# Designs tried in a protein design run: peptides against a protein of PDB entry 6FBK. Part 27

Target 1, 90 residues: chain A of PDB entry 6FBK
Amino acid sequence: EDTGVRVELAEEDHGRKSTIALRLWVEDPKKLKGKPKDNGAIEFTFDLEKETPDEVAQEMIESGFFHESDVKIVAKSIRDRVALIQWRRE

## One batch from the design tools (peptide; made by RFdiffusion4, then SolubleMPNN)

Design b2_p15_7_s2 (from b2_p15_7, 6 letters changed)
Fold by OpenDDE base, seed 5:
Structure b2_p15_7_s2 (fold): chain B 90 residues (1-90), chain A 15 residues (1-15)
Amino acid sequence: as target 1 above (90 residues)
Amino acid sequence: MKPPRVFRVSPEIPA
């Protein structure tokens, strides 16, 4: 399902480390319940072994990037990209 | 508790 939120690697993944750099931005704001406070790309690191999409999404909400009602859609966006990255590492 | 996550925002959306 298209979340309207895009997440991609901010660096080339060689499958060597568990920590990766990701970049997230809104492509279709209509898919969000709230209005994002930023229209740029958010870059952050994600530990494939220690962190979860849900917790990172919550941290984004706490930082004020998205409305609390959109935590699940943001988390899904991250989860989907992480899954893809892990599949490619297989 | 873990330290606050660092988020870097760029006004430019990747191509």
Scores: peptide ipSAE 0.657, ipTM 0.888, DockQ to the pose 0.840
Fold by OpenDDE base, seed 2:
Structure b2_p15_7_s2 (fold): chain B 90 residues (1-90), chain A 15 residues (1-15)
Amino acid sequence: as target 1 above (90 residues)
Amino acid sequence: MKPPRVFRVSPEIPA
């Protein structure tokens, strides 16, 4: 499903580290209920072993990047990318 | 509790 939020690797993944760098940005603002604070790309690290998309999304909300009503959309976008990365690693 | 997550924002968006 198209969440309107795109998440990509901010670095080449060699499948060696559990921590990866991700970049997230909004492609279709209409898919979000709230208006994003910024129109830029958000870069962050994600630990494949210790962190979850939902928790990271919540942290983004707390940081003010997105409205609380969009936490699930943001989480899904991260989850989908993380799943793809994990599938490609195995 | 966990320390604040670091987020780096760039206006440059990949094509």
Scores: peptide ipSAE 0.658, ipTM 0.888, DockQ to the pose 0.855
Fold by OpenDDE base, seed 1:
Structure b2_p15_7_s2 (fold): chain B 90 residues (1-90), chain A 15 residues (1-15)
Amino acid sequence: as target 1 above (90 residues)
Amino acid sequence: MKPPRVFRVSPEIPA
């Protein structure tokens, strides 16, 4: 499923750290129920061992970046990228 | 409670 939300590494991943820098932005706003606050890219760190995409997505909602109805879409976008990163590390 | 997560917004969207 194309969530319309894109997540990429904000820095090169050498597979050495449990924490990675990610950048998230809306590529297709039509996929979202609400209108995102900003049109820019949101940069944040993600701990592959301690954090979950769903919890981080919730924090983004709480920060006002996205509508509450889009939490699962945002979470999925993060999850999908994190999965790819983890698969690549293996 | 956990401290607020740090989010840094860049106006430029990556290509």
Scores: peptide ipSAE 0.657, ipTM 0.888, DockQ to the pose 0.823
Fold by OpenDDE base, seed 3:
Structure b2_p15_7_s2 (fold): chain B 90 residues (1-90), chain A 15 residues (1-15)
Amino acid sequence: as target 1 above (90 residues)
Amino acid sequence: MKPPRVFRVSPEIPA
């Protein structure tokens, strides 16, 4: 499903370390229930071993980037990209 | 309590 939120690697992944750099931004704001506070790309690190998409999404809401009602759609966008990265490592 | 996550915001959206 197209969440309207895009997540990409902010660095080349050699599949060596558990931490990766990601970049997230909104492509289609109509897919979100609330209006994003920022309109730029959000960069952050993600630990494939210790962190979860839902926790990171919640942290984004707490930081004021998205409305609380959009936590699941944001989490899904991160999850889908993370899963793809993990699949490519196999 | 877990410290606040570091988020870097860039106004430039990748292609």
Scores: peptide ipSAE 0.658, ipTM 0.889, DockQ to the pose 0.826

Design b2_p15_7_s3 (from b2_p15_7, 7 letters changed)
Fold by OpenDDE base, seed 4:
Structure b2_p15_7_s3 (fold): chain B 90 residues (1-90), chain A 15 residues (1-15)
Amino acid sequence: as target 1 above (90 residues)
Amino acid sequence: SRPPRVFNVSKEIPK
């Protein structure tokens, strides 16, 4: 499913660290219920062992990057990318 | 009570 939110690796993944650098940005704002705070790429680290997409998404909401109604779509975007990264590591 | 997550915003969006 196209969430309208794109998440990519911000660094090369060698599959050795539990922490990865990610970059997230809105590709199709029409998919979101609210208006994103910034029209830029959000860079952050994600611990594959300690963190969850939902938690990170909620933190983004709290930071004001997205509308609270879009927490699930943001979480899904992160989850999809994380899953892809993990699958590639296997 | 955990420290706020660090988010760095870049005006440049990857194509």
Scores: peptide ipSAE 0.655, ipTM 0.886, DockQ to the pose 0.801
Fold by OpenDDE base, seed 5:
Structure b2_p15_7_s3 (fold): chain B 90 residues (1-90), chain A 15 residues (1-15)
Amino acid sequence: as target 1 above (90 residues)
Amino acid sequence: SRPPRVFNVSKEIPK
């Protein structure tokens, strides 16, 4: 399902590190319940072995980027991209 | 206690 939130690699993935750089931004704000606090791209690192999409999404909410009601949709967008990256590594 | 995650915001959305 299209979350309206896009997540892409911020760097080329050579499948060597457990940590990847991601960039997240809103493509379709209508998919979100709240209004994002920023209209830019959010860049962050994600540890494939230690972190979870839900935890990172929650941290984004705590940082004020998204409304708490959108934590799950943000988490899903991250999860979907992470899964894709992991599949490509296989 | 975990240090706050670093989020870098770019006003330009990638194409």
Scores: peptide ipSAE 0.653, ipTM 0.885, DockQ to the pose 0.818
Fold by OpenDDE base, seed 2:
Structure b2_p15_7_s3 (fold): chain B 90 residues (1-90), chain A 15 residues (1-15)
Amino acid sequence: as target 1 above (90 residues)
Amino acid sequence: SRPPRVFNVSKEIPK
């Protein structure tokens, strides 16, 4: 499902390290319950071995980027991208 | 506890 939130690699993935740089931004705000405070892209690192999309999404909410009601949709967008990256690494 | 996650906000997004 299209979450309206895009997540892309912020760097080229050579599949050499467990950490990846990601960039997340809202493509379709209508799919979010809350109003995102910013209209830019959020860049962050994600450890494929230690971290989960749900935890990172929650941290984004705690940082004020998204409303708490949108934690699952944000997490899903991260999860979907992470899954793609992992699949491509195989 | 873990330190706060670093989030870098960029106003420029891919077109």
Scores: peptide ipSAE 0.655, ipTM 0.886, DockQ to the pose 0.833
Fold by OpenDDE base, seed 1:
Structure b2_p15_7_s3 (fold): chain B 90 residues (1-90), chain A 15 residues (1-15)
Amino acid sequence: as target 1 above (90 residues)
Amino acid sequence: SRPPRVFNVSKEIPK
């Protein structure tokens, strides 16, 4: 489903590295229970082999970007994009 | 514990 949170590649993916650059931002704030800290885009690296969307989402919460009640929706948005990237790499 | 994750915040949402 549409989480209201958008995640995109922040760089061109040639499928060579396990680490990718991602950019995440809120597209539909009504789908979140809390109000996000910023209205910009959050850029970060993600290791496809070592990291999980849930853990990264939790780190975003700890950094104050999102309300704790929205950790799962943020994680899902990352997961969905990561899955697409991995499928494209096949 | 490991270092905090680096998050870079842009000023605008990408088009």
Scores: peptide ipSAE 0.653, ipTM 0.885, DockQ to the pose 0.794

Design b2_p15_7_s4 (from b2_p15_7, 6 letters changed)
Fold by OpenDDE base, seed 2:
Structure b2_p15_7_s4 (fold): chain B 90 residues (1-90), chain A 15 residues (1-15)
Amino acid sequence: as target 1 above (90 residues)
Amino acid sequence: SRPPRVFKVSKEIPP
């Protein structure tokens, strides 16, 4: 499903580290219930072994990037990208 | 508790 939120690697993944740099931004704001405060790419590090998309999404909400009603959409976007990255590593 | 996550905001959005 198209979440309207895009997540990409902010760096080339050589599959050597458990941490990856990601970049997240809104492509289709109408997919979100809330209105993002500003348009931009959010860069962050994600630990494939210790962190979860839901936790990171919640932290984004707490930081004020998204409305709480969109936490699941954001989490799904991160999850889908993370899963894809993990599949490519196999 | 864990320290707050670092988020870097960039005005540039990839194509």
Scores: peptide ipSAE 0.658, ipTM 0.889, DockQ to the pose 0.868
Fold by OpenDDE base, seed 3:
Structure b2_p15_7_s4 (fold): chain B 90 residues (1-90), chain A 15 residues (1-15)
Amino acid sequence: as target 1 above (90 residues)
Amino acid sequence: SRPPRVFKVSKEIPP
């Protein structure tokens, strides 16, 4: 489903390393319960073997990017993109 | 103690 949050690769994925660069931003703020303070794109690295979407989403909230009530929707956005990337690697 | 995650913010949003 459309979370209103978009996540894309920030680099080309050759499927050779466990770490990928991602970029995340809000496309539809009405899908979120809180109001994100920033309206820019957030770039970060994600380790496919060591990290989880929920943990990264929580770190984004702790950094002040999103309201705590939106942790699951942010995590889902990351999870969906990560899953797609992993499926393409098969 | 885990160090804070690095987040780079850009106002230029991709299409």
Scores: peptide ipSAE 0.659, ipTM 0.888, DockQ to the pose 0.828
Fold by OpenDDE base, seed 1:
Structure b2_p15_7_s4 (fold): chain B 90 residues (1-90), chain A 15 residues (1-15)
Amino acid sequence: as target 1 above (90 residues)
Amino acid sequence: SRPPRVFKVSKEIPP
């Protein structure tokens, strides 16, 4: 399902590190229940071995980027991209 | 407790 939130690598992934740089932004705000405070791209690092999409999404909520009701959709967007990255590394 | 996660905000959205 298209969450309306896009997540992509902020750097080229050579499959060497467990930590990757990601960039997340909203493409379709109508799919979110709340309105994000900013319409820019959020860049962050993600540890493929230690972190989970849900935890990172929650941290984004706590930082005020998204409404609490959208934590799951944000988490899903991260999860979907992370899965693709992991599949490519396979 | 863990330190807050670092988020860098860019006003430019990638294509």
Scores: peptide ipSAE 0.655, ipTM 0.888, DockQ to the pose 0.855
Fold by OpenDDE base, seed 5:
Structure b2_p15_7_s4 (fold): chain B 90 residues (1-90), chain A 15 residues (1-15)
Amino acid sequence: as target 1 above (90 residues)
Amino acid sequence: SRPPRVFKVSKEIPP
């Protein structure tokens, strides 16, 4: 499902470390319930072993990037990309 | 207890 939020690797993944660099931005804002404050790309690290998409999404909201109502959409976007990355590592 | 997550914002959106 297209969440309207795009998540990509911020660097090439060699599958060596559990931490990956991600970049997240909104492609289709009308798929979000709220209006994000910024229209840029958000870069962050994600620990594949220790962190969850839901927790990271919540941290983004707490930082003011998205409305609380969009936590699940953001989390899904991260989860989908993380899953894809993990599948490619296999 | 965990420090706030670091988010780096760029005005440029990747292609």
Scores: peptide ipSAE 0.658, ipTM 0.889, DockQ to the pose 0.859

Design b2_p15_8_s1 (from b2_p15_8, 6 letters changed)
Fold by OpenDDE base, seed 1:
Structure b2_p15_8_s1 (fold): chain B 90 residues (1-90), chain A 15 residues (1-15)
Amino acid sequence: as target 1 above (90 residues)
Amino acid sequence: SIDDLPIYKLKRKPL
């Protein structure tokens, strides 16, 4: 599903660390219920072993990047990318 | 362009 939110690796993944660097940005704002305050890319680390997309999405809401009503769609975008990364590592 | 987007560092909570 196209969430309108893009998530990509911010660095090359050599599959050696459980922590990866990602960047997230809005590609299609009409897919979101709220309107993001900033039009930039959010860079963040993600621990593949300890963290969940929902928890990180919640942190983005708390930081003011997205409206609380969009937490699930943001989490999904992270989940989808993380899944692809993990599948590629296997 | 995506390359021109400003970058915001997400402040993460301790694990």
Scores: peptide ipSAE 0.679, ipTM 0.894, DockQ to the pose 0.796
Fold by OpenDDE base, seed 3:
Structure b2_p15_8_s1 (fold): chain B 90 residues (1-90), chain A 15 residues (1-15)
Amino acid sequence: as target 1 above (90 residues)
Amino acid sequence: SIDDLPIYKLKRKPL
């Protein structure tokens, strides 16, 4: 599903580290229930072994980047990218 | 393009 939120690697992944750098930004704001306060990209680290997309999405909401009603769609966008990265590592 | 967007660093809580 196209969430309207893009998540990409902020660095090359050689499949050696459990922690990676990601960037997230809104590509289609119509897919969100709320309106993001900022129009930039959010850069963040993600530990593939210890963290969950939902928890990171919640931190983004707490930081004011997204409306609370969009936590699940943001989490999904992160989850989908993380899954893809892990599949490529196999 | 992402190159045209400002970058915000998400301050993460300690694990």
Scores: peptide ipSAE 0.679, ipTM 0.895, DockQ to the pose 0.814
Fold by OpenDDE base, seed 2:
Structure b2_p15_8_s1 (fold): chain B 90 residues (1-90), chain A 15 residues (1-15)
Amino acid sequence: as target 1 above (90 residues)
Amino acid sequence: SIDDLPIYKLKRKPL
């Protein structure tokens, strides 16, 4: 399902480290229940071994980037991209 | 395009 939120690598992934840099931005705001405060790309690190999409999404909520009602859709967008990255590494 | 968007650095909590 298209979450309306895009997540892409912020760096080239050589599959060498467990930490990757990602960028997340809203492509279709209609898919969100709340209106994001800002219209930019959020750059963040993600540890493939230690972190979960839900935890990072929660941090984005706490930072004020999204409404709490959208935590799951944000988490899903991260999860889907992370899964794709993991698959490509195999 | 992502190139046109401002970039916000997410301050992460310590692991």
Scores: peptide ipSAE 0.680, ipTM 0.895, DockQ to the pose 0.824
Fold by OpenDDE base, seed 5:
Structure b2_p15_8_s1 (fold): chain B 90 residues (1-90), chain A 15 residues (1-15)
Amino acid sequence: as target 1 above (90 residues)
Amino acid sequence: SIDDLPIYKLKRKPL
């Protein structure tokens, strides 16, 4: 499913660390219910062993980047990218 | 795409 939200690695992944750097931005705003405050990319770390996409998405909402109604679509975007990264490591 | 966008660093809660 196309969430309209893109998530990419902000650094090269050598598969050595449990923590990775990611960047997230809106590619298709009409896929979201709310309107993002800024048209930029959010850079964040993600611990592959300890964190969940939903929790990180919640933090983005709390920081004011997205409307609360879009937490699930943001979380899905992160989840999908993280899954690909983990599958590539294995 | 991110090349032309401003970058905002998300302040994370401690684990």
Scores: peptide ipSAE 0.680, ipTM 0.896, DockQ to the pose 0.886

Design b2_p15_8_s3 (from b2_p15_8, 6 letters changed)
Fold by OpenDDE base, seed 3:
Structure b2_p15_8_s3 (fold): chain B 90 residues (1-90), chain A 15 residues (1-15)
Amino acid sequence: as target 1 above (90 residues)
Amino acid sequence: SFDDLPVYKLKRKPL
């Protein structure tokens, strides 16, 4: 499913670390229920072993980047990218 | 691509 939210690696992944750098931005705003306050990309680290997409999405909501009703779609976008990265490592 | 977008660094809570 296309969430309208893009998540990409902010660095090349050599599969050596559990922590990766990601960037997230809205590509199709009409897929979201709320309107994001900013139009930029959010850069963040993600620990593949210790963190979950839902928890990171919650932090983005708390920081005011997205409406609380969009937490699940944001989490899904992160989850999908993380899964893809993990599959590439195998 | 996100090359020309402004970048905001997410302030993370400690693990």
Scores: peptide ipSAE 0.668, ipTM 0.889, DockQ to the pose 0.819
Fold by OpenDDE base, seed 2:
Structure b2_p15_8_s3 (fold): chain B 90 residues (1-90), chain A 15 residues (1-15)
Amino acid sequence: as target 1 above (90 residues)
Amino acid sequence: SFDDLPVYKLKRKPL
């Protein structure tokens, strides 16, 4: 399902470390229940072994980037990208 | 596009 939220690598992934840099931005705001205050890309690190998409999504909400009602859609977008990255590493 | 958007650094909590 298209979440309307894009997540891409912020750096080239050589598959050498468990931590990756990602950027997340809203491509289709109609997919969200709330309205993000900022129109930009959120850059963040993600530890493939220690962190979960839900935890990072919660941090984004706590930082005020998204409404609490959109935690699952944000988390899903991160999860989907992380899965693709992991599959590519195999 | 991706490169045209302003970038906000997410303040992360310690692991």
Scores: peptide ipSAE 0.668, ipTM 0.888, DockQ to the pose 0.844
Fold by OpenDDE base, seed 1:
Structure b2_p15_8_s3 (fold): chain B 90 residues (1-90), chain A 15 residues (1-15)
Amino acid sequence: as target 1 above (90 residues)
Amino acid sequence: SFDDLPVYKLKRKPL
């Protein structure tokens, strides 16, 4: 499903480490309940073995990037991209 | 493309 939130690799993934660099940005703001504070890309690292999309999404909320009501949609966008990355690694 | 957007670094909590 199209969440209106895009997540892409910020670096080339060689599949050698558990930590990857990602960038997340809003492509379709009408999919969100609230309005994001900034119109930019959020760059962050993600540990494929130790972290969850929900936890990282919550950190983005706490940092003020999104409204709390959008935590699940943000988490889903991260989850979907991470799943694709993991699939490619296998 | 995200290359056209300003980039913000997310401050992460320690694992």
Scores: peptide ipSAE 0.669, ipTM 0.889, DockQ to the pose 0.863
Fold by OpenDDE base, seed 5:
Order: sequence, then structure tokens, then C-alpha cells
Structure b2_p15_8_s3 (fold): chain B 90 residues (1-90), chain A 15 residues (1-15)
Amino acid sequence: as target 1 above (90 residues)
Amino acid sequence: SFDDLPVYKLKRKPL
């Protein structure tokens, strides 16, 4: 499903580290229930072994980037990208 | 892509 939120690698992934750098931004704001305060890209690290998309999405909301009603959409976007990265590492 | 947008660093909680 198209979440309207894009997530991409912020660095080249050599498949050596459990931690990766990602960037997330809104491509289609119509898919969100609330309105993000900023129109930029959020850069963040993600530990493939220790962290979950839901927890990171919640942190973004707590930081004020998204409305609480959009936590699941944001989390799904992260999850989908992380899954692709993990599949490519196999 | 994100290359054309300002970048904000997310402050993360300790693992």
C-alpha cells in the first residue's frame, strides 16, 4: 500500500552493520490524517536487531513531526523499507 | 528525493 511517506537509505549499506541510517519524508500529504509541522526529511538511525518501526514512529510523534493519528502510517513506511533492506542482505 | 529537502536529525531514546 502507498502510505504517501517515503523512506530511503541515507548511506550506502554494505550489510556489515546492524545499524543503518535512514531518511523519511512526506511525498503525499493527502494520505495523512494530520499535517506534519515540517516539510523536510527526517534522518535517523535504525538498529535492525533491537528496534521496531512502531517505536521509532512513536518517537517521531513525540518529537512533534507527525500527529498521533498517523503513527501507524509512519511505522508501516519504515517497516516496508527495513524489510526490503533485510531481504537484500540475504 | 530527500536530497532537495532540509534534513532534521531525530533525537533518539536510549536503546
Scores: peptide ipSAE 0.668, ipTM 0.889, DockQ to the pose 0.852

Design b2_p15_8_s4 (from b2_p15_8, 6 letters changed)
Fold by OpenDDE base, seed 2:
Structure b2_p15_8_s4 (fold): chain B 90 residues (1-90), chain A 15 residues (1-15)
Amino acid sequence: as target 1 above (90 residues)
Amino acid sequence: SFDDLPVIKLKRKPL
């Protein structure tokens, strides 16, 4: 399902590192229950071996980027992109 | 395009 949240690689992925750089931004704010704090792209690292999308989404909420009611939709957007990256590496 | 958006770096908690 389209979450309205877009996640893309912020760097080329050569499949060599466990840590990747991602960027996340809102394409369709109507899909969210809360109002995002700003309209920027959030750049963040993600450890494919150690981290979970839910944990990173929680950090974004704690930082004030999203409302707590949107944690699952944000996490899903990260999860979906991470899955694609991992599938491409295989 | 995300290239047109301002970039905000998320402060990450240590693992």
Scores: peptide ipSAE 0.654, ipTM 0.893, DockQ to the pose 0.835
Fold by OpenDDE base, seed 1:
Structure b2_p15_8_s4 (fold): chain B 90 residues (1-90), chain A 15 residues (1-15)
Amino acid sequence: as target 1 above (90 residues)
Amino acid sequence: SFDDLPVIKLKRKPL
């Protein structure tokens, strides 16, 4: 499903580290319930073994990037990218 | 692409 939120690797993944760098940005704001504060790309680290998309999405809400009502759609976009990265590593 | 967007680094909480 197209969430309107894109997540891409901010670095080349060699499949050796548990922590990766990602960038997240809004491609289609009409799919969000709230209005994002910024139009830039959010760069963040993600530990593939210790962290969850929901936890990281909540941190973005707490930082003021998204409305609380959009936490699940943001988490889904992260989850989908993380799953793809993990599948590529196997 | 994201190369044309300004980058904001998310301040993360300790694990």
Scores: peptide ipSAE 0.655, ipTM 0.894, DockQ to the pose 0.860
Fold by OpenDDE base, seed 5:
Structure b2_p15_8_s4 (fold): chain B 90 residues (1-90), chain A 15 residues (1-15)
Amino acid sequence: as target 1 above (90 residues)
Amino acid sequence: SFDDLPVIKLKRKPL
């Protein structure tokens, strides 16, 4: 499903460490219920072994980047990219 | 393009 939110690697992934850098931004704002506070890209670290997309999405909400009603769509965007990265590592 | 977007670093909570 197209969430309207895009997540990409902010660095090359050589499959050597569990922590990676990602960037998240809104491609299609009409897919979100709320209006993002910023039109930029959010760069963040993600531990593939210890963290969950939902937890990171919650942090973005708490930081004021997205409306609380959009936490699940943001989490899904992160989840989909993380899954792809993990599949490529295996 | 999206490549020209400003970047904001998310302040992460400790694990």
Scores: peptide ipSAE 0.652, ipTM 0.890, DockQ to the pose 0.794
Fold by OpenDDE base, seed 4:
Parts: structure tokens; sequence; C-alpha cells
Structure b2_p15_8_s4 (fold): chain B 90 residues (1-90), chain A 15 residues (1-15)
């Protein structure tokens, strides 16, 4: 599913460490229920072993980047990218 | 591309 939210690696992934740098931004705001606070890319670290997309998405909501009703769509965008990265590591 | 967007660093909670 196209969430309208893009997540990409902010750095080259050598597949050696559990922590990766990601950037997340809104590509199609119509997919969101709320209006994002900023029109930029959110850069964040993600620990592939310790963190979940839902938890990180919740942090983004708490930071005011997204409407609370969009937590799941944000989480999904992160999950999809993380899964892809993990698959490529195999 | 996303390289042209302003970047905001997300302040993360400690694990």
Amino acid sequence: as target 1 above (90 residues)
Amino acid sequence: SFDDLPVIKLKRKPL
C-alpha cells in the first residue's frame, strides 16, 4: 500500500550494524488525515533489533510532526522500508 | 528529491 510517506536510507547500509539512519518525508499529503507540521525530511536512527516502527512513529507524533490519527500510516511507512532493508541484507 | 528537503533531526527517547 502506498502510504504517501516515503522512507529512505540517509546513509549507505553496509549491513554490519543494527542501527541505521533513515529519512522520512511526506510525498502525498492527501493520504494523511492531518496536516504535517513541517515540509521537510525527518532524519532519525532506527535500531533494527531493539525498536519497532510503531514506537518510532509515536515519537514523531509526540514531537508534533504528524497528527495522532496518522500514527499507523507513519509506522507502516517505516515498517515497509525497514523490511526492505532487512530483506536486502539477507 | 529528498536531498533537497530541509532535514530535521528527530530527538529520540532513550532506549
Scores: peptide ipSAE 0.653, ipTM 0.892, DockQ to the pose 0.838

## One batch from the design tools (peptide; made by RFdiffusion4, then SolubleMPNN)

Design b2_p16_1_s1 (from b2_p16_1, 5 letters changed)
Fold by OpenDDE base, seed 4:
Structure b2_p16_1_s1 (fold): chain B 90 residues (1-90), chain A 16 residues (1-16)
Amino acid sequence: as target 1 above (90 residues)
Amino acid sequence: SKPKRKFKVLKEVPVS
């Protein structure tokens, strides 16, 4: 479903690296329980083979970007995009 | 402990 959090590639994916650059931002804040401190986008690298959406989401929480209660929705947003990217790489 | 992930914060949402 629509998490209200959008995740997109921050670079063109040629399917040659296990690491990709992503951008994450809140598109619909009403879907979140907490209020994000920033209204911009967060850029970060993600290793498709070594890292998990849940780990990254937790790190975002620890960094203060989102409320702890929204960790799962953030993780899902990342997961959905990652899954799509991996699907297109086939 | 583990190294902190590097996050780059943009001022605006880069909607294409």
Scores: peptide ipSAE 0.612, ipTM 0.871, DockQ to the pose 0.769
Fold by OpenDDE base, seed 1:
Structure b2_p16_1_s1 (fold): chain B 90 residues (1-90), chain A 16 residues (1-16)
Amino acid sequence: as target 1 above (90 residues)
Amino acid sequence: SKPKRKFKVLKEVPVS
């Protein structure tokens, strides 16, 4: 499913670390219920073993990047990318 | 309380 939110690696993944650097930005704002604060990219680290997409998405909302109504779509975007990264590691 | 997550905001999308 196209969430309108894009998540990419901010670094080359060699499959060695449990922590990865990600970048997230809105590609299609029409897919969101609210309006993001800015049109830039958000860079952050994500621990593949300890953290969850839902937790990170919620923290993004709390930081004011997205409307609370879009927490699930943001989480899904992160989840989909994380899953893809993990699949590539296997 | 839990520590605040660090988010780095990039003005321009760094994707080519």
Scores: peptide ipSAE 0.611, ipTM 0.871, DockQ to the pose 0.713
Fold by OpenDDE base, seed 5:
Structure b2_p16_1_s1 (fold): chain B 90 residues (1-90), chain A 16 residues (1-16)
Amino acid sequence: as target 1 above (90 residues)
Amino acid sequence: SKPKRKFKVLKEVPVS
C-alpha cells in the first residue's frame, strides 16, 4: 500500500552495522489526515535491533513533524523500508 | 526520561 510517505537509505548499506541512516519525506500529502510541518526530508538513524517503527513515528509526532492521527501511516512507511533493507541483507 | 532523538531536517528532498 502506498502510504504517501517515502523512506529511503541516507547512506550506502553494506550490511555490517545494526544502525542505518534513513531519510523520510512526504511524497503525497493527500494520504495524510493532517498537514505535515515541513516539506523537506527528515534524516535520522534507526537501530535495527533496539528500535521499532512505531516508537520512531511517535517521536516524530512529539517533535511536531506530523499530526498524531498519522502516526500509524508514518510507522508503516518506516517499517516497510526497514523490512526491505533487512530482506536484502539476507 | 529518555534522550531526545536527533532529527536532521533538510530543506530539500535529495532523492526524487
Scores: peptide ipSAE 0.612, ipTM 0.872, DockQ to the pose 0.755
Fold by OpenDDE base, seed 2:
Structure b2_p16_1_s1 (fold): chain B 90 residues (1-90), chain A 16 residues (1-16)
Amino acid sequence: as target 1 above (90 residues)
Amino acid sequence: SKPKRKFKVLKEVPVS
């Protein structure tokens, strides 16, 4: 389903690194329970081998980007993008 | 303790 949160590559993926740069932002705030304090994009690196979407989402909550009740939807948005990236690498 | 993840905040979304 559409999470209302968009996650895109912040760089071209040549499939050579285990780490990727991602950019995350809210497209549809109505799908979130909390109201994001920032309407910008969040750029971060993600280790495809060592990190999980849930962990990153939790860290975003801890950093104050999203309400704790939205952790799963944020995690899903990251997971979906990561899965797509991994699929394209095959 | 666990090191803080670096999050770069872009006030302008540079993606269409």
Scores: peptide ipSAE 0.613, ipTM 0.872, DockQ to the pose 0.735

